# Ledger of designs, part 118: peptides against a protein of PDB entry 8YVU

Target 1, 39 residues: chain A of PDB entry 8YVU
Amino acid sequence: PQLCYILDAILFLYGIVLTLLYCRLKIQVRKAAITSYEK
Target 2, 160 residues: chain B of PDB entry 8YVU
Amino acid sequence: TWLTVLKKEQEFLGVTQILTAMICLCFGTVVCSVLDISHIEGDIFSSFKAGYPFWGAIFFSISGMLSIISERRNATYLVRGSLGANTASSIAGGTGITILIINLKKSLAYIHIHSCQKFFETKCFMASFSTEIVVMMLFLTILGLGSAVSLTICGAGEEL

## One batch from the design tools (peptide; made by RFdiffusion4, then SolubleMPNN)

Design b2_p19_4_s2 (from b2_p19_4, 13 letters changed)
Fold by OpenDDE base, seed 5:
Structure b2_p19_4_s2 (fold): chain B 39 residues (1-39), chain C 160 residues (1-160), chain D 39 residues (1-39), chain A 19 residues (1-19)
Amino acid sequence: as target 1 above (39 residues)
Amino acid sequence: as target 2 above (160 residues)
Amino acid sequence: as target 1 above (39 residues)
Amino acid sequence: SLYLELFAKFLKLLLDFMK
């Protein structure tokens, strides 16, 4: 049971980090698309 | 710019692999320190007896480190080395998953056979504890495998 | 304890989905970069 | 310990990556 909570914490942290990275990447893709449209 | 982004992603995946490896090593060390696995009857800790937390962690650590070094130095030989290491780590991860699944099945079977309604009994507690640890290791291994495969694909794409 | 295991499963699934999405997004970025280079 | 040093290095790497 305690290990489960530790795993939850790790997975939660991992999920947050991945979400942030995904958001950053998505923003970059959008910026690239906008730049391509302006050309 | 795109290469820089890809480089950062590869480094992140490498760090993830190293982290996974370290966690696996920590769990392995803790279990070995707290429990004398060699004296535990049955296959409840089969994955630990097989040494998976150790060799698997080593493979993932090496793969992650090589990936990070390859990305930092941006040398062709390092890229190839990282690709090879990631491939090896992916294979190791797959093997580890298989071992862990087998261990889980055995642990669950043990719990079922002994009708562990009272988890406070030593045998049932050990079986449940083993199951929990194996599940955690399985999740970590899957994460590591995912990162290794991702790095392998990225590395292969760079070589093409 | 049961809630913890459920949370673990959800977080694990979320992590897998995010990883796949991240990979897809990365592939899209790479394709966009290649297309930009060919122009 | 070796483990602590490795962990410290890993943390440093993570922090550098987050910057």
Scores: peptide ipSAE 0.485, ipTM 0.820, DockQ to the pose 0.089
Fold by OpenDDE base, seed 1:
Structure b2_p19_4_s2 (fold): chain B 39 residues (1-39), chain C 160 residues (1-160), chain D 39 residues (1-39), chain A 19 residues (1-19)
Amino acid sequence: as target 1 above (39 residues)
Amino acid sequence: as target 2 above (160 residues)
Amino acid sequence: as target 1 above (39 residues)
Amino acid sequence: SLYLELFAKFLKLLLDFMK
């Protein structure tokens, strides 16, 4: 059970990091799309 | 197309919010069904007394539903509505996290004060159960907040 | 303890889904960058 | 209880929305 809670914490942090990375990547895609449209 | 991918992502985030909301409601229902929170002394279940599992779940559900509808219909007014709902859900999530953290601190303090070594003691059992539920609710709320914030950023980017 | 395992399963699934989405988005960014370079 | 009734209403609303 103690290991389970540690795993929860790790998975939670991983989820947050992935969410942030996903947001950054999405912003980059949008910027790229806008730049492509202006050309 | 890029739009199709973005729509799929928004739909997924919306579904995630709805799922999170449903899980929160399930936990709230279970706690209310098993325990008479009104008769429990202390602030161990302060988040439940505040009704957070209910109103939080409603906000997340509405946000998720609006996000899905906005994605499907691709109407400007729906996009704005979804953005507003996601923003509201994000605020609600932040408030919920605060409430849950306070509840968690109180529960942990109770466990520490009573030095609960025997799980079968009613008070210690309730405190431990509350702690477990609050932790789960906290994780779910953070997941919901993450999805709502993601949808908000996505929606804001579409309006720009 | 049982609730912890359920949470682990949910977080794990969430992590997998986010990873897949991130990979797809990364591929799209790369494709967009290549298209922009060819223009 | 009031909480259970509200929860039931919410569930019904969700089910109706999913249909």
Scores: peptide ipSAE 0.487, ipTM 0.821, DockQ to the pose 0.055
Fold by OpenDDE base, seed 3:
Structure b2_p19_4_s2 (fold): chain B 39 residues (1-39), chain C 160 residues (1-160), chain D 39 residues (1-39), chain A 19 residues (1-19)
Amino acid sequence: as target 1 above (39 residues)
Amino acid sequence: as target 2 above (160 residues)
Amino acid sequence: as target 1 above (39 residues)
Amino acid sequence: SLYLELFAKFLKLLLDFMK
């Protein structure tokens, strides 16, 4: 049972980190698209 | 092409929000149906007594639906509406997190005070069950809040 | 205890999905960068 | 049944997003 909760915490943290990274990557894609359009 | 990708991502976030809302609603419904929360002593189910699974689910569902509709129709009024709904959902999510944390603390305190070594004792079982449900709901609420905030940021960016 | 395992499963699936999406987005960024360089 | 339908729609949308 304790291991399960630890795993939940790790997976949750991983999910948050991935979400943040995904958001950052999305912003980068947007910036790249804008830059390409201005050229 | 990039706009299309972004729209798809926003739709995904909206869907995630709706799913989170549905799961919360399901848990709330199941708990309310199986357990008579009104007769349970203590504040182990304070989040349920406050009705968070229901109103929170409604807010998240509305926010998600509005976000999806706004993205599909590309109407200015819908964008503003979605932004407002997402903002409201974000606030609701934050409030829900607070309620759930309080409930979690109470549940953990209850377990500690009663030295719940026997899982099958009614009070200890209920406290443990409540703790698990609250933790699950907390995670779901955080996910929903993340989605709502993301959608809010996207909507705000479109208005600028 | 069983709920913990269910949560683990959900979080695990979520993590996998996010990872796949992140990979796809990363590939798109790379393609966009290449296209921008060719212009 | 309504919940199941909504869930199915959600899953379909998720799958479409993953494509």
Scores: peptide ipSAE 0.488, ipTM 0.816, DockQ to the pose 0.100; fails the geometry check
Fold by OpenDDE base, seed 2:
Structure b2_p19_4_s2 (fold): chain B 39 residues (1-39), chain C 160 residues (1-160), chain D 39 residues (1-39), chain A 19 residues (1-19)
Amino acid sequence: as target 1 above (39 residues)
Amino acid sequence: as target 2 above (160 residues)
Amino acid sequence: as target 1 above (39 residues)
Amino acid sequence: SLYLELFAKFLKLLLDFMK
């Protein structure tokens, strides 16, 4: 039971981190697209 | 730059907020249908007694819906409304987290006091069940709060 | 305990989906960068 | 019972909004 809760916490944290990284990466893609359009 | 990204993801964040709200409501209804929380000794279901799954879900759902509508219609009045709703949802989420933490502490204390080593004991089972549900709701509430705050920041950026 | 494991499964699935999306997005960024360099 | 009624009303409102 305790291990299950620990796993939940880890997975939750992982989900948050991935969401943040995804957002950052999406910004980068958009910036790259804008730069490509200006060239 | 960050504001621009949040604006583009506004609909997604709104949907996420609605989803979390719906899940919270589902948990609330299931618990209330299966268990009579009024007859349960202690405060292991204090969050349910306070009605958080209901009013919290209402705030989150309204915020999410307004965010989606605001994005689709691109009207200034809707943006302001969404900002207000998201702000309210953020406050509600924070309050909900506080309530859930208090509930969790009480549930854990109950388990500790009664030395609940036997899972099959009715009281211990209920306390454990409450703890699990509260933890799930806590995670969902944190997710909802995150989305609401993100939407609030996005809306504030549009007003500036 | 059973509910905890169900939550773990959902979070795990969510994590996998996000990881796949992240990888796809990363590949897109790389392709965009290469295209920008060739111009 | 009150909680269930409120939930039902909320669900109905959501469904109406989505239509």
Scores: peptide ipSAE 0.472, ipTM 0.801, DockQ to the pose 0.052

Design b2_p19_4_s3 (from b2_p19_4, 12 letters changed)
Fold by OpenDDE base, seed 3:
Structure b2_p19_4_s3 (fold): chain B 39 residues (1-39), chain C 160 residues (1-160), chain D 39 residues (1-39), chain A 19 residues (1-19)
Amino acid sequence: as target 1 above (39 residues)
Amino acid sequence: as target 2 above (160 residues)
Amino acid sequence: as target 1 above (39 residues)
Amino acid sequence: SLYLELFAKLVSLLEEFMK
């Protein structure tokens, strides 16, 4: 039971981190697209 | 195009928000159908008494739907509407988190006071069940808030 | 206890989906970078 | 029924993103 809650916390943290990374990657794609459009 | 990628991401966030809202609504409905909250100590199910699973789900659902529609149609009025809805959903999510944290603290305090060792005792079972549901809802609310905030930032970026 | 396992399953699934999306986005960024380099 | 339809639409959309 305690292990389950620990796993929940780890998975939750992992989800948050992945979401942030995804957002950062999205921003990078946007910047790259803007730069490509200006050229 | 990069725009297509961005639209897909926004739609994904919107879908995530709607899904979170639906899950919260389902949990609220199940808890209300299985348990009579009025006969239980109010502190254990304070989030349910406040109706958060319902109004929060509505706000997140509307925000998510508007975000998806706005992204698909790419109309200025829809973008503004989505931005407003996402902002409202973000506020609702923050409020929901606060309510859930308070509920969680009360539930944990209840478990501690009664020294719940036997899971099958009615009071201890209810407190434990409430705690588990609140934790799940808290996680879902945080996910929903994250999606709403992301959509809000995206919408704000499009308006500027 | 059972709810904890359900949450684990949901979070795990969410993590997998996000990972796949992240990988796809990363591939798209790489393709865009290659295309930009060729131009 | 409306709830199930909405859920089905959501699942379909998620599946589209998974592809």
Scores: peptide ipSAE 0.476, ipTM 0.813, DockQ to the pose 0.092; fails the geometry check
Fold by OpenDDE base, seed 4:
Structure b2_p19_4_s3 (fold): chain B 39 residues (1-39), chain C 160 residues (1-160), chain D 39 residues (1-39), chain A 19 residues (1-19)
Amino acid sequence: as target 1 above (39 residues)
Amino acid sequence: as target 2 above (160 residues)
Amino acid sequence: as target 1 above (39 residues)
Amino acid sequence: SLYLELFAKLVSLLEEFMK
C-alpha cells in the first residue's frame, strides 16, 4: 500500500510535467501557425 | 522554432529514460538490500533474479545519456550512436517487460495458491510486496521503452 | 489500497494519452515548420 | 560520485524544462 502511494506521487509528478510540456508545445504550435499565416 | 522543440523533446525523453533507469536501479538496490532474493521461494522475484533492474537501468541510462549528448552536440556520429543505443535499450526494455510480466504472473499465482488473506503473514507479505514492486517496475519499464522507442524514431528520422 | 491502484491506473493512462498527444503535436509542429520553410 | 553527478545533471535538466 505504501508503495502504491509512492507510485501515485511519481505518476502525478510525471503527469504534471507532461502537461506543462504539452502546453508549451501547444503554444509553440500556435505561434508557428501564426507566423506561417503572416508569411 | 521546430528545432528547439525537437531538441527539448529529445532531451526530455533522454532525461525521462535516465530517471526511469535510476528509479529502477534504486528499487533493485533496495530490494536486494532488504531481501535475499536467492533464498526466496518460488519465482516471485524472477525479474530481480534475472538482474533486470540493474542491466536494464544500465541500458536505459546509456541510451538516455547518448541521446542527450547527441542532441546537444548535433554530430552525425553521435546521432548514430544514440540511435544504436536507443535501439538496444528498446530491445532491453521489451525483454524486461516480458520478464516482469512473467514475474507478475508467478507472483499473482503464488498469492492465489496461498490464499493470502492476512497481510501480516510473512509469505503473503512477501508475495504482495513482490507484486507491487513488479508492477512499479513494469510501469517504469514501459515508460523507459516508450522514451527509447521515441528517441529511436527521432534518430531514424534524422538519418533518413 | 484499492483506490491507490485505481489511481495508478488512471494516472498511467493519462500519461500514455499525454504522450500520444505530445507526439501528435510534435508532428504538427514539424509540418508547420516545413510549410513555413517552403514559403 | 558518478551517480550523484548524474542525478545532479538530471535535476538541472528537469529544472530547465520546468522553466
Scores: peptide ipSAE 0.468, ipTM 0.812, DockQ to the pose 0.081; fails the geometry check
Fold by OpenDDE base, seed 2:
Structure b2_p19_4_s3 (fold): chain B 39 residues (1-39), chain C 160 residues (1-160), chain D 39 residues (1-39), chain A 19 residues (1-19)
Amino acid sequence: as target 1 above (39 residues)
Amino acid sequence: as target 2 above (160 residues)
Amino acid sequence: as target 1 above (39 residues)
Amino acid sequence: SLYLELFAKLVSLLEEFMK
């Protein structure tokens, strides 16, 4: 049971990090698309 | 700018692979230090007897380190080496998953045969503990395999 | 204890889905960069 | 000590990626 909680914490942290990276990448894609549309 | 983003992604995957390897090694070391696997009856710890946490961790660590070094130095010869190491790590990860699935099946069969209704029985506790560790190792191995495959695809794309 | 295992499964699935989405976004960013370089 | 240094480097790299 204790190991399960540790795994949950690791997976939760991994999910948060991936979400932040995904959001950052999505913002970069949007900025690139706007710059390409203005050209 | 785009090259910098790609480099950051490769380094992130490499770090993830090394972290996965280190966690696997830590779990393997802790289990081997706390439990005398040689005196445990049955194949509950078959993955540990096969030494998967150790050799798997070594392969993933080498692959991750090579990926990071290759990305830092931007040398063509290191890119090929990293691709080879990531491919080897992917194969090792697949083999590890197979071993862990077999171990999980044996552990579940053991729990079913002995009708482990009482968690406080030593045999049932050990089987349950083994099952939990094997599941954790399986998840970590899948994560490591995903990172290795991603790095392999990135490396193959750079060679083309 | 059983709830912990269910949570692990959900978090694991979430991690896989996010990884796939991240890869898809990365491919889109690469395609956008190639298109911008050809202009 | 070597393991701790490696871990510290990994954490530092992760922090750089999070920025």
Scores: peptide ipSAE 0.461, ipTM 0.808, DockQ to the pose 0.085; fails the geometry check
Fold by OpenDDE base, seed 5:
Structure b2_p19_4_s3 (fold): chain B 39 residues (1-39), chain C 160 residues (1-160), chain D 39 residues (1-39), chain A 19 residues (1-19)
Amino acid sequence: as target 1 above (39 residues)
Amino acid sequence: as target 2 above (160 residues)
Amino acid sequence: as target 1 above (39 residues)
Amino acid sequence: SLYLELFAKLVSLLEEFMK
């Protein structure tokens, strides 16, 4: 049971980190698209 | 093409938010149907007594739906509406997290005070169950908040 | 305890989905960057 | 039911997004 809670915490943290990374990557894609369009 | 990809991403976030809301609502209804919260002594289910699973789910659902609709119709007024809804959902999520944390603290305190060594005791079982549900709701709320904030940022970026 | 495992499953699934999406987005960023560089 | 339809739409959207 304790391991389950630890796993939950890890997975939750992983989810948050991935969400943030996804957002950052999305911003990068947008910037890249804008730069490509301006050329 | 890039705009379509970005729209799909926003829709995904919206769907995630809606899903989170639905799960929260489902848990709320299940708890209310299985347990008579009114007969439970203490503040173990304070978040449920406050109706958070319901109104929170509604806020997140509306936010997600508006986000999806905004992306599909690509109208400026819908974008603003989605942004507003996501902002509201973000605030609601933050409030919900606070409520859930307070509930969790109370539940843990209850468990500690009653020295729940025997898990099979009714009171201890209910307290443990409440704690588990609150933790799940907390995670879902955080996920919803994350999606709402993400959508808000994306929407704000589109308006600029 | 069972709820913990259910949560783990949900979070795990969420993590997998996000990872896949992140990978796809990363590939798109790379493609966009290459296209931008070729112009 | 409306709820089931909404759920079905949500699942469909998720599936479309995963494609």
Scores: peptide ipSAE 0.468, ipTM 0.814, DockQ to the pose 0.079

Design b2_p19_4_s4 (from b2_p19_4, 12 letters changed)
Fold by OpenDDE base, seed 1:
Structure b2_p19_4_s4 (fold): chain B 39 residues (1-39), chain C 160 residues (1-160), chain D 39 residues (1-39), chain A 19 residues (1-19)
Amino acid sequence: as target 1 above (39 residues)
Amino acid sequence: as target 2 above (160 residues)
Amino acid sequence: as target 1 above (39 residues)
Amino acid sequence: NLYLILFAKLVSLLLQFMS
């Protein structure tokens, strides 16, 4: 049971990091699209 | 620049792969240090007996390191090497998943056969502990495989 | 304990999905960058 | 234990690459 909670913590942290990276990447895609439209 | 961001992403994936490998190795060493696997009845720790935590971690570590080095040095030969290493790591990860699933099935079968109602019984505790460790290793292996596949796809895209 | 394992499964699935989405977005960013460079 | 020896070697190699 304790190992399960440790795994949950690791997976949760991983999920948060991936979410942040995804958000950053999504913002970059949007910026690139806007720049392409203005050209 | 966008190139810098992409490089950072690849490095992050490589670091994630290395971290996953290290965690797997740590679990393997801890289990081997705390438990005498050779004297445990059954195939509850078959993945450990096969040495998967070691060789699997080696493949993932090499793949991750090569990915990071390739991104930092931007050498063509390193890119190809990283791609090859990631491909090999992906294959190794798949094999590892298979081994871990087999181990998990054996552990679960053991728990079922012995009707482990009391968690604190030695045999049932060992089986449950093994199951938990194997599940953790399975998750880590899948994460490592995901990172390796991602790096492989990224590397293949750069070669095209 | 069962809830912990369920949470692990959900977090794991979430991690896989995010990884796939991240890869797709990365490809989109690369395509956008190439298009911007060709202009 | 063979596993421990191999693990120690791997850790050593990783540390060398990180340096």
Scores: peptide ipSAE 0.491, ipTM 0.816, DockQ to the pose 0.054
Fold by OpenDDE base, seed 4:
Structure b2_p19_4_s4 (fold): chain B 39 residues (1-39), chain C 160 residues (1-160), chain D 39 residues (1-39), chain A 19 residues (1-19)
Amino acid sequence: as target 1 above (39 residues)
Amino acid sequence: as target 2 above (160 residues)
Amino acid sequence: as target 1 above (39 residues)
Amino acid sequence: NLYLILFAKLVSLLLQFMS
């Protein structure tokens, strides 16, 4: 059971990191799209 | 730029792979330190007996490191090397997953056979612990495999 | 303890989904970059 | 220890990605 909580923490951290990266990528995609429309 | 993003992504994947490898190695080390697997009857720790946490961690670490180095230097030979390493790591990860699944099945079977309702029983505790560790290792291996495959695809894309 | 395992499963699934979405976004960014380069 | 050094580098990289 304690190991389960450790795993939860790791997975949670991983999820947060991925979410941040996803947000960054999404912003980049939007910026790229805007730049493409301006050209 | 998109190249910068891809580079950061590749580095992130490499770091993730290395981290996964390190965690796997840590688990392997802990289990080996706490338990004498050689004297444990049954195949509850078959994955550990096979040494997967160790060789798998090595493969993933090498793959991740090569991926990071390849991305940083942007050299064709390094890219090819990284691609090869990532491919090897992907194969290793797949093999590891298979081993872990087999181990998990054996552990679960052991728990069912012995009707481990009493957590404080040594045998049941060991089986439960093994199951938990194997599940964790399985998740980590899947993550590592995912990163390795992603890096392989990225490397292949760079070669084309 | 059961809740912990359920949480692990949810977090794991979330991680997989995010990874897939991240890959898709990455592909989109690449396509956008190629299109921008061609213009 | 090589492992500790590698771990430290990994942590540093992760922190850089998080920042």
Scores: peptide ipSAE 0.494, ipTM 0.817, DockQ to the pose 0.086
Fold by OpenDDE base, seed 5:
Structure b2_p19_4_s4 (fold): chain B 39 residues (1-39), chain C 160 residues (1-160), chain D 39 residues (1-39), chain A 19 residues (1-19)
Amino acid sequence: as target 1 above (39 residues)
Amino acid sequence: as target 2 above (160 residues)
Amino acid sequence: as target 1 above (39 residues)
Amino acid sequence: NLYLILFAKLVSLLLQFMS
């Protein structure tokens, strides 16, 4: 049971990092789309 | 720049692989330190007997390190090397997953055969502990595989 | 203790999904960049 | 223990590579 809590912490951290990266990438895609629209 | 973002992502994935490798090694060492696997009957720790925590960690660590180095040096040969290492790591990860699944099945079967209702029985405790460790290793291996595949795709894209 | 394992499963699934989405998004960004370069 | 020996070697190699 203690191991699962450790795993939860690791997975939670990983999920947060991935979420942040995903958000950044999504923002980049949106910026690229806007730039393409302005051209 | 787009290239900068890609490089940062590659580094992150490499770090993830290294971290996964280190955790796998840690689990391996802990199990070997706490338990004498050679005296444990059955195939509850088959993955450990096969040395997966070791060789798997090696593959993932090498892949991660090569990815980081490739990013830092921006050399074509390093990119190819990283791609190869990531491919190898992906294969290793897949193999590891297979081994871990087999181990998990054996552990679960052991629990079922012995009808482990009381956790405090030594054999049941060992089987339960093995199951927990194997599950953790499986998750880590899947994460490592995901990172390796991602790095492989990124590296392949850079070569094209 | 059971909640821990459930959380592990959820977080694990979330991580996989995010990874896949991230990969897809990254591919889209790359395609957009290539298209922008060709213009 | 073979595993411990291999682990120690691996750690050593990793440290050398990182240095």
Scores: peptide ipSAE 0.484, ipTM 0.815, DockQ to the pose 0.049
Fold by OpenDDE base, seed 2:
Structure b2_p19_4_s4 (fold): chain B 39 residues (1-39), chain C 160 residues (1-160), chain D 39 residues (1-39), chain A 19 residues (1-19)
Amino acid sequence: as target 1 above (39 residues)
Amino acid sequence: as target 2 above (160 residues)
Amino acid sequence: as target 1 above (39 residues)
Amino acid sequence: NLYLILFAKLVSLLLQFMS
């Protein structure tokens, strides 16, 4: 049971980091799309 | 630049792979140091007996290190080497998943046969502990495989 | 304890899905960058 | 145990690479 909680913590942190990276990447894609549209 | 983002992603994936390998090695070392696997009846620690935490961690560590070195030096010859290492790590990860699934099935079968209602019994405790560790290693192996596949795709894209 | 294992499974699936979405987004960014470079 | 010795050596090598 203790190992399960440790795994939950690791997976939770991993999920948060991936979400942040995904958001940053999505913002970059949007900026690139806007720049392409203005050309 | 997009290249900078890609490099950061490759480094992150490589670090994740190394971290996964280190965690697997730590679990393997702890289990082998605390438990006398040779004296445990059954195949509940078959993955440990097969040495998966060791050789699997080696493959993932080498793949991760090569990926990081390839990214830092930005040399064409290192990219090919990293691609090969990531492919090898992907194969190793698949093999590891298979071994861990077999171990998990054996552990679950052991728990079912002995009707482990009392957790405090040594045999049932060991079986439950093995099951938990195997599940953790399975998740880590899948994560490592995902990172290796991602790095392989990135490397293949750079060669095209 | 059983709830912990269920949570682990959900978090694991979430991590896989996010990884796939991140890969797709990365491919889109690459395509956009190539198109921008050709202009 | 051979596996323990090999594991210890591997950990030592990894620590050297990380340093």
Scores: peptide ipSAE 0.485, ipTM 0.811, DockQ to the pose 0.053; fails the geometry check

